# Peptides against a protein of PDB entry 6RGO: the designs that were tried, part 246

Target 1, 392 residues: chain A of PDB entry 6RGO
Amino acid sequence: MALKLLGFNQDATCFSVISSNKGVTIYNCDPFGKCFELEKSTSNDEELDFLVEMLFSTSLIAVVDKTIGASKRKKLKIVNTKRKATICELTFPHEIMDVIMNRKIICVVLKSDQIFVYDISCMKLLRTIDVRGEKLKSTSKFRNSEAVGDIGVRVSLSTDNNSILCYSSYSKSDKENAPLNDIVVFDALKCIQINVLPAVHQSNIVCIACSPDGMLMATASEKGTIIRVFKTIDTENDEPILVNEFRRGSRPSRISEMKFNHDNTLLACVGESDTIHIFALPVTTTEADANEDDTLQQSSHSLSSSINGLQYISKGLANRFGKIIVSKIPTQSQQRHVAYIKIPENAKYRIGFPKDTTNTIHICGEDGNYLVYSIPRNEVGPCTLVKSNTFD

## One batch from the design tools (peptide; made by RFdiffusion4, then SolubleMPNN)

Design b2_p20_4_s3 (from b2_p20_4, 8 letters changed)
Fold by OpenDDE base, seed 2:
Structure b2_p20_4_s3 (fold): chain B 392 residues (1-392), chain A 20 residues (1-20)
Amino acid sequence: as target 1 above (392 residues)
Amino acid sequence: KKEEEEEAEEIEKKLEELKK
């Protein structure tokens, strides 16, 4: 049967899939099993297309039926999975492209490059962000919405209550074809723009991940060869702080998803390649408890020693046009993966980090595999398979 | 889990009140 993966929830306790015969199915990860099934609304052999965003392990989901007709593609339903009941229905002026949520907010991304930010508790519209309207203030020419395929506004939301929203925006280029290569960091609760990271890649950003706490953001372009990690809120001399630059590979390959683990020590990426890459982030030692005294020479030869070579190249070359060119970390300073998982070629996989085990990753494939891997801490190498389940 | 379900039930209740 053709499976389409929708993804993991915020804490990787559940994942959702579309089964061609059954509709939307939600699986619990532990104990593994079906916890919800949304039957297809039509008897037709039509290719099912849905957006499903889960609210953690709760009975609430946001659903968009994209299978049939332009009207359904504009409707967001909040559904109680236990009651199989629609609690709320919202209709948008344009097709829904993405839906993200946490305990406080829902963000709805439209084909119009608009982001609608709602308070989840009352479905009150807090803000409409018009990413095109921001571009139009800089460039008079409307891009006709028709021509540019799979390139739209990308979003990521912190899973915490701070509700840090990161989204891709159009560069302030006078070129008719300005890329979506700027990032805006937005406090979704206060409805305030916190930061703007200009030109973080040379091409359109196709993947964004916010850390669970909203303090870090990872970005990848259409090339998918380099992943950049930035601080979201903190700036140095009003310049964006590049924390890491990771090399996924030498060959171009689209990254479809990235995730931070719950303690911001790991970043995983998946996409069109045969490999899930896991990168180590430098542990920001908060300077707090460096009380001097106790000489315990515990030679924790932790992987920290190789990270000390991060020359903070704070020298943003302010180009003549006031664009901060994020200084490319020298290719020699580009970090590689610390761990990897081999997946079947052309298999679409999704990734999630469980909250309770910072060195474990959950993955699921359109091949019907749900896999749990242990991530090596002290060596660079393959992850170890710990648990395997199948679904249909 | 229990706290998350209680939070979801509060959200549901508020959303049902907005339909009336």
Scores: peptide ipSAE 0.303, ipTM 0.869, DockQ to the pose 0.903
Fold by OpenDDE base, seed 4:
Structure b2_p20_4_s3 (fold): chain B 392 residues (1-392), chain A 20 residues (1-20)
Amino acid sequence: as target 1 above (392 residues)
Amino acid sequence: KKEEEEEAEEIEKKLEELKK
């Protein structure tokens, strides 16, 4: 059967899939099993397409039927899974591209590059963010929406109640084809823009992850070779703080999803490559237990001298390409993965981090595999498979 | 889990009240 992965919920306790024969199925991760099925409304051999966003492990889900015609693709349903009842229905002016939620907020991304922000408790519209609105004053040309099917506004929302929304925006370049390479950080509850990170990549941003607490964000471009991690709220001298720059690979490969673990110590990425990469983030050691005087004199041998040579080349080329304000971490300081999982090349995978086990990752594939891996702490290497299940 | 379901039931109740 053809499976299409919808993804994990916010805490990786459940995942959702589209089965061609059954419609939408939600699986519980532990104990493993089906917890909900949404029956196919049509007897036709039409390829099923849905968006499903879960509210954690609750009976509430947001559903968009993308299978049939332009009209249904504009409808969001809030469904109680236990009652199999539609609690709310919203209709949008344009096709829904993405839906993301937490306990406080629902964000709906439209094909028009609009983000509708709702208070979940009353489905009141708090804000419409028009990501094109600043640009549409200059360029009346609708990009022929046919050719570049997969480039649109990307969003990520913190899973906490602070509801930090990160979204991709168009660079202020006067060029008709400005890339979606800026990031806006937005307080979704207060409806206030907190920060703007300009030109975080040279090309369109295709993947964003916000940390559970909303304090960090990860970005990847269409090249998918470099992942950048930033602070969301904090700035240094009104400039964005780049925490890490990770190298996934040398070959271009699309990243489809990134996730932080619950304590912001790990960042995982998955996409078109045969490898899930897991990167370690610097633990901000709270200064508490610095009292143990373990005088391990690791001889700081003088690697001081060779860094001086690379400073000179940066000044000259800066004028023609818009100021990448983000100081490029020198290619030598680009960190590699600390752990990895090999996956089938032809299977799309989704990733999730459970809340209670910071060194565990959940993955599921369109091959029908649900896998739990342990992440090594003390060594760079493969993750260890702990549990496996299959689903149809 | 139980507290999250109770929060979801409160959300659902508020949404049902807005339909009246």
Scores: peptide ipSAE 0.319, ipTM 0.875, DockQ to the pose 0.904
Fold by OpenDDE base, seed 5:
Structure b2_p20_4_s3 (fold): chain B 392 residues (1-392), chain A 20 residues (1-20)
Amino acid sequence: as target 1 above (392 residues)
Amino acid sequence: KKEEEEEAEEIEKKLEELKK
């Protein structure tokens, strides 16, 4: 049967899939099993497409029927899975491209490059963000979304109550074909722009991950060779702080998803390659008070040459094409993965980090595998398979 | 889990009240 993988929830306690014959199915990770099924309303051999965003492990989900020919691609439904009831329905002027939520906020991304920000507690519209801005409204060239792949506004939301929203924006270049290579950091609760990171890549941003606390953001471009990690709020000399630059690979490959673990010590990425990569982030030791006594010489086995250089992104060459963040990180100081998982080629996988186990990663594939891996801390190498389950 | 479901039930109740 053809499976389409939708992804994990915010804490990797559940994942959702589309089955061609059954419709939307939600699985619980532990204990592993089917917890919800939304039956297909039509007997037609139409390829099913849905957006499903879960509110953690609760009975609330946001659903969009994206099926081709469906009149419902502009409708968001909030559904109680236990009652099998639609609690709320919102209709938008344009097709819904993405939906993301936490306990406080729901964000709806439209094909018009608009982000609608709602208070989830009352479904009140807090803000409409127009990523094209007022000047680009006159150029009715909707990029014919038919020709070149899924280049649209990308979003990520912190899973905490601070509700830090990171989104891709068009660079200020007067060109009709400006890339989506800026990032805006937005307080979704206060409806205030906190920061703008100009030209974080040379090409369109295709993947964004916000940390659970909203303090870090990872970005990848269409090339998918370099992942950059920035501070979201802090700036140095009015310039963005680049915390890390990771090298996924030498060959271009699309990154479909990135996730931080709960304590911001790991970043995982998955995409069109046969490898999930896991990167270590520098632990910001909060200088807790050095009270004197306990000489437990934890032998810091020198994982030696992690150049802990907070590398200042110096002012890149403001060539006629706008400020590009030129990483002054020498190609030699690009950090590699600390761990990896091999996956079947051409199988789409999704990733999630459980809250309670910072060295564990959950993965699931359109091949019908749900896998739990242990991440090595003291060595660079493959992850160890701890648990496997199958689904259909 | 329990606290998250209670928060979701409160959200649901508020959304149902807005439909009336």
Scores: peptide ipSAE 0.323, ipTM 0.879, DockQ to the pose 0.912
Fold by OpenDDE base, seed 3:
Structure b2_p20_4_s3 (fold): chain B 392 residues (1-392), chain A 20 residues (1-20)
Amino acid sequence: as target 1 above (392 residues)
Amino acid sequence: KKEEEEEAEEIEKKLEELKK
């Protein structure tokens, strides 16, 4: 059967797929098995397309039917999976491109480059963010974005209650063809812009991941060769906002998904390549006042890669050209993966990190494989397959 | 799991109350 992956939920306890014959199916990861099916509403041989966002392992899902007719593509349904009932329905002025949620917030991304931010508890609209309208205030020429089918606003939301929203925005450059290469950090609860990261890549951003706590974000461009990790909030200590730069590869390849693990020690990426890459992040020791006693010398081989090459361009130039956040990091200081998983060529995979096991990754493929891998802790190498299941 | 389902049931209840 042709399968299309929708992805894992926030804690990787479930994943969702589209089956051409069945419709939307949700699988539980442990114990492995089918937990929900949304039956195909039409007997037509039309290729099924859906957005499904799960609220963790709960009975609540957000669903958009993208298969049939321009009217359905503008409708968001909140569905109870146990009751098989539509609890809420929202209609938008434009096609829904993405839906992301946590326990507090739903964000709906439209083809119009608008982000609608809702309080989930009452479906109250908190904010409409108009990424194009912000561009128009900065740049005189409307690009009719209708023609560039695959480049739109990308979003990621923290899975915690802080509800930090990261989204791609248009550069303020006077160029008629300003790329989506800025990042805005937004408090979705307070509806306040926290930060703006200008020109984080040379080309359009196509993938964003927010950490579970919202303190870190990862970005990749359409080139997919370099992944950058940033702090979401400016620290008072004049610390670099750019924490890491990772090299996925030398060849261009689209990254479709990135995820942090629950303790912010690992970043995984997947896409069009035959390889899932896993990168180690430096443990940000928050200087919690460690009182004296427990001298357990865990030899943290801090791979303190001396990022001595982040020359702060002196405070004086920042006032005229904006904060230049991306200094030219020398290509030699780019960290590679610490672990990898080989996947079949041309198979689309999705990734998830379980909450309880920071060195475990869940993956699922359009080939019908659900796989659990152990990530090596002390060596650079392949991940070890721990569990395998199949789905149809 | 149980606490997450209880939170979802509270959200669902609030959403159902807004439809009335």
Scores: peptide ipSAE 0.338, ipTM 0.881, DockQ to the pose 0.910

Design b2_p20_4_s4 (from b2_p20_4, 10 letters changed)
Fold by OpenDDE base, seed 3:
Structure b2_p20_4_s4 (fold): chain B 392 residues (1-392), chain A 20 residues (1-20)
Amino acid sequence: as target 1 above (392 residues)
Amino acid sequence: MEELEKEAEEIEKKLLELKK
């Protein structure tokens, strides 16, 4: 049977799938089993398409039926899974492309490149962000809405109560075809823009992940070869906003999802490749617990020699275009994965990190596999399969 | 888990009150 993955919830305790025969099914991860099923509204052999966003492991979900007709694709339903009842329904002016939530906020992304930000507790609209309208103030030419291919506004929301929203925006370059390669960091509760990261990639951003605490964000472009990790907030200490650059691979491959673990020590990515990659992040030791003793000799092998060639980007152009945040990190300083999982070719997978185990990753596939892997701590290598279940 | 479900029940209650 054809399965379509919707993904894990915020804490990887549940995942959702579309079954061509049943409709939407939600599975609990531990103990493994079906916890909810939303039956098909229609007996037709139409390909089912849904957006489902879970509020953790609670009875509340947001649902968009994308299967039939332009009218349904504009409706968001809040559903109680225990009662199988629609609590409320919102209608939007354009097709819903994405829905993301935490305990405080729901964000709805439209095909119009608008983001509607709601207080979940009352469904009050807090803000409408118009990503195109911000561009139109700079460049008069509407891209015809018809040629909005697979490249739209991407969003990620922190899973905590701080509700840090990261979204892709159009570069302010005078080019008619400006890419979605800027990032805006937004406080969704206060409705304040915190930061803008210009030109974080050369091409459109297709994947964004926010850390659970909202302090870090990861980005990938259409090339999917490089992942960049940024601080969301400028620290007073003039510390570089770009904290890490990871190489997924040399071959272009689309990244569909990225996730941080709960302590910000790991970043996982999945996509069209046969490999899930897991990267180690530097632990930001807050300087408070610098007790003296662990003289781990960081052999600072000063790779002094090869920096000489790139010095000649003249100081003169830096003044007119805002801080070039992305200094070209030398290709040699690009960190690789510390761990990996091999997945079947052409199988779509989704990833999630459980709260209780920082070195465990949950994955599920359109092949009907739910898998739990242990991540190696002290060696670079494959993850170890701990648990396997199947679903239909 | 129980605290989150209580928070969801309170959200549901408020949303149902706003629909009336």
Scores: peptide ipSAE 0.511, ipTM 0.926, DockQ to the pose 0.875
Fold by OpenDDE base, seed 4:
Structure b2_p20_4_s4 (fold): chain B 392 residues (1-392), chain A 20 residues (1-20)
Amino acid sequence: as target 1 above (392 residues)
Amino acid sequence: MEELEKEAEEIEKKLLELKK
């Protein structure tokens, strides 16, 4: 059967898939099993395409049928899974590209580069964000979507009640082909822009992850070689704070998904490569456990000397291209993964971090595998498979 | 889990009331 992965919910307790024969299926992770099925509306051999966003493990889901015709692709349904009933339907002026939610907010991304922000409790529109801005409305030649891979506005929402929305935006370059390489941080509840991170990559941003608490975000470009982690809200001298720069690899490969674990200690990424990479984030040591006198004499070998050379190149290039956030992190100090999972090259995988177990990762594949891995704490190496299940 | 389902039921109730 052809499976298409929709992904995990916010806490990795459930995942959703499209089965060509059945329609949309939701699986519970533990105990593993089918918990919901949405039957296909058509008997035709048309390739099924859906967006499904779950409200955690609740009976509420958002559904977009993308299978048939331009009209259905503009409709968002809120469905009760227990009753199999449509609670409300919203119609948009353009095709829905993405839907994200938490306990407070639903964000709907349109092909027009608009983000509609709703209060979930009443489906009241709080804000329409026009990412192109008013100036570009005139030259809305819909890029004939045929040739260049699905370059559009990317979004991520914090899973907490703070509802921090991170989205990709066009750089202020007067060029007709401005890249989607800015990030805007938005308080979705208050409808206030909190921060703007200009030119976080040289090319379009294709993947964004917000941390569960909304304090961190990860970004990847079309190249997918470098992942950058920033603070969302905090700034240093009105400049964005780059926390980490990770190297996924030397070869270009698209990253399809990134996720933080619940305590912001790990960042995972998956995409077109045969490897899920897991990176360690610096633990902000809260001052509390400073009392244990563990005199680990880490020999401070003074690698002081060689940093001087890289200062000179930075000044000259800054003037002509807008302030690229030049990684203050030397290319040599780019951290690699601390852990990895090997996956089949031809199978798309999705990732999720469970809330209660910070050192486990849930993954599911279009190969019909649901896998739980343990992440090594004290060593760089492969993750250990703990549980496996199959689905169809 | 139960708290989230109760919140979802309250959301559903409000959304159904707004359709009337």
Scores: peptide ipSAE 0.519, ipTM 0.928, DockQ to the pose 0.862
Fold by OpenDDE base, seed 5:
Structure b2_p20_4_s4 (fold): chain B 392 residues (1-392), chain A 20 residues (1-20)
Amino acid sequence: as target 1 above (392 residues)
Amino acid sequence: MEELEKEAEEIEKKLLELKK
């Protein structure tokens, strides 16, 4: 049977899949089991296509049926999974490309490069963000979306109540073919732009992850060789703060998903390669109040990997057009993975970090495997398989 | 978990009231 993975929810307690024969199925991770099924409404051997966004492990989901005709692809349904009932429906002027939510906000991404921001509590439209709007004032040509494949606006939303939205935007080039290589940071509750990170990659951004607290974001381009991590809100001298630059590999490979763990100590990535990569982030020492004198001489054999070179982003060549290109960290300062998981070649996998276990990762595959791995703390190496289940 | 489900139930209730 052909499975399509939809992904994990915000806290990796559930994942969703499309089965060609059954329709949409949601699985609980612990205890492992099917918790919801939406049956296929059509007897036709049509390839099923859905968007499903979960509100954590609750009975509330957002669903878009992309299988049948152009009209359904423009319709968002809010569904109660326990009652199998449609609560409300929203219709959009263009095809829905993505849906993301947290406890406060739903964001709907359209094929028109528009982002509709809603208050979830009343489905009130708070803002329409037109990512093309600054360009449409200059060039009336809609990119003929037929020939340029899977390149659209990418989004990620913090899972906290601050609702930090990161999205890809077009660089301010007079060229008709400007890349989607800028990032905008947006407060989705207050509907204000917080920050703009110009030219974070040389090519289009194809993957974005926001941290759960909204303080960090990870970005990858079409090349998928380098992952960059930035601060979202903070700036140094009005310039974006690059926290880390990770090397996934030497060969180009598309990254389909990235996730931070709950405490921002790990970043995982998955895509077209046979390997899930896990990177360590620098521990931001929150200034914990220095008061308690507890003399536990834990001989931290500091793996003094000499993090010497926080090379300040030297002022990149301001090209004659005032474009700041984020300077590359020297290749010698590019960090590798600290851990990895081998997956079947050409199998699509999705990743999630559970909230309560910062050194555990959940993965699921279109091969019907749900796997739980332990991440090594003190050494660079493979993750250890802790639990395996199968689904259909 | 229970707090989030209660919040989802209150969201559902408000959305159903706005549909009437």
Scores: peptide ipSAE 0.519, ipTM 0.929, DockQ to the pose 0.867
Fold by OpenDDE base, seed 2:
Structure b2_p20_4_s4 (fold): chain B 392 residues (1-392), chain A 20 residues (1-20)
Amino acid sequence: as target 1 above (392 residues)
Amino acid sequence: MEELEKEAEEIEKKLLELKK
């Protein structure tokens, strides 16, 4: 049967899949099993396509029927999974491309490059963000959305109540074909733009991840060779703070998903490659704990020594071409993965980090595998398989 | 888990009240 992965929920307690014969199925991770099934409404042999965004492990989901020929691609349904009932239905002017939520906010991304921000508690529209409208002040040509392939606005939302929204925006370059290589950081609750990170990649951003707390953001371009991690809110001299630059590989390969773990110590990425990469983030010691004089022998775990070499060479390369605020971390200081998982070639996988275990990763594949891996702490190497389940 | 289910039930209740 053809499976299509929809992904994990915010805390990796559930994942959703489309089965060609059954429709949408939600699986619980522990204990492993089906917790919800949305049956096909149509007997047609049409390839099912859905967006499903879960509100954690609750009975509430957002559903969009994206099946080809379906007049429903503009409709968001809030569904109670226990009752199999539609609680709310919203209709949009354009096709829905993505839906993300947390406990407070739903964001709906349209094919028009609009982001509709809703208060989940009442489905009140808080803001419409027009990512194209900011560009149209400079360039009158509507890119006919038909000819520009899989390049659209990317979004990520913090899973906490702070509701930090990161989205890709068009660079202010006078070029007709300005890339989606800027990032905007937005407080979705207050409806305020917090920060703008210009030209974070040379090409379009195709993947964004916000940390659970909204303090960090990871970005990847179409090349998928470099992942950049920025602070979302904090700036240094009104310039974006680049925390890390990771090298996934030398060969171009699309990254489809990135996730931070719950303590912001790890960043995982998955995509078209045979490898899930896991990167270590520097632990930002909050300056507060520096005052307790307790001579606890910091067992210098050897992994810390490689991180301390990030001398912020704030050498202002004020070169005449527009402020590439990307302090090029020298290629020599690009960190590699600390851990990896090998996956089948051409298998699409999704990733999630559970809350309870900072060194555990959940993965699921369109091959019907749900896998739990332990991440090595003290060495660079493969993750260890802890649990496996199959689904159909 | 239970707190999140209660939050979801409250959201559902409010959304159903707004349809009336």
Scores: peptide ipSAE 0.507, ipTM 0.925, DockQ to the pose 0.863

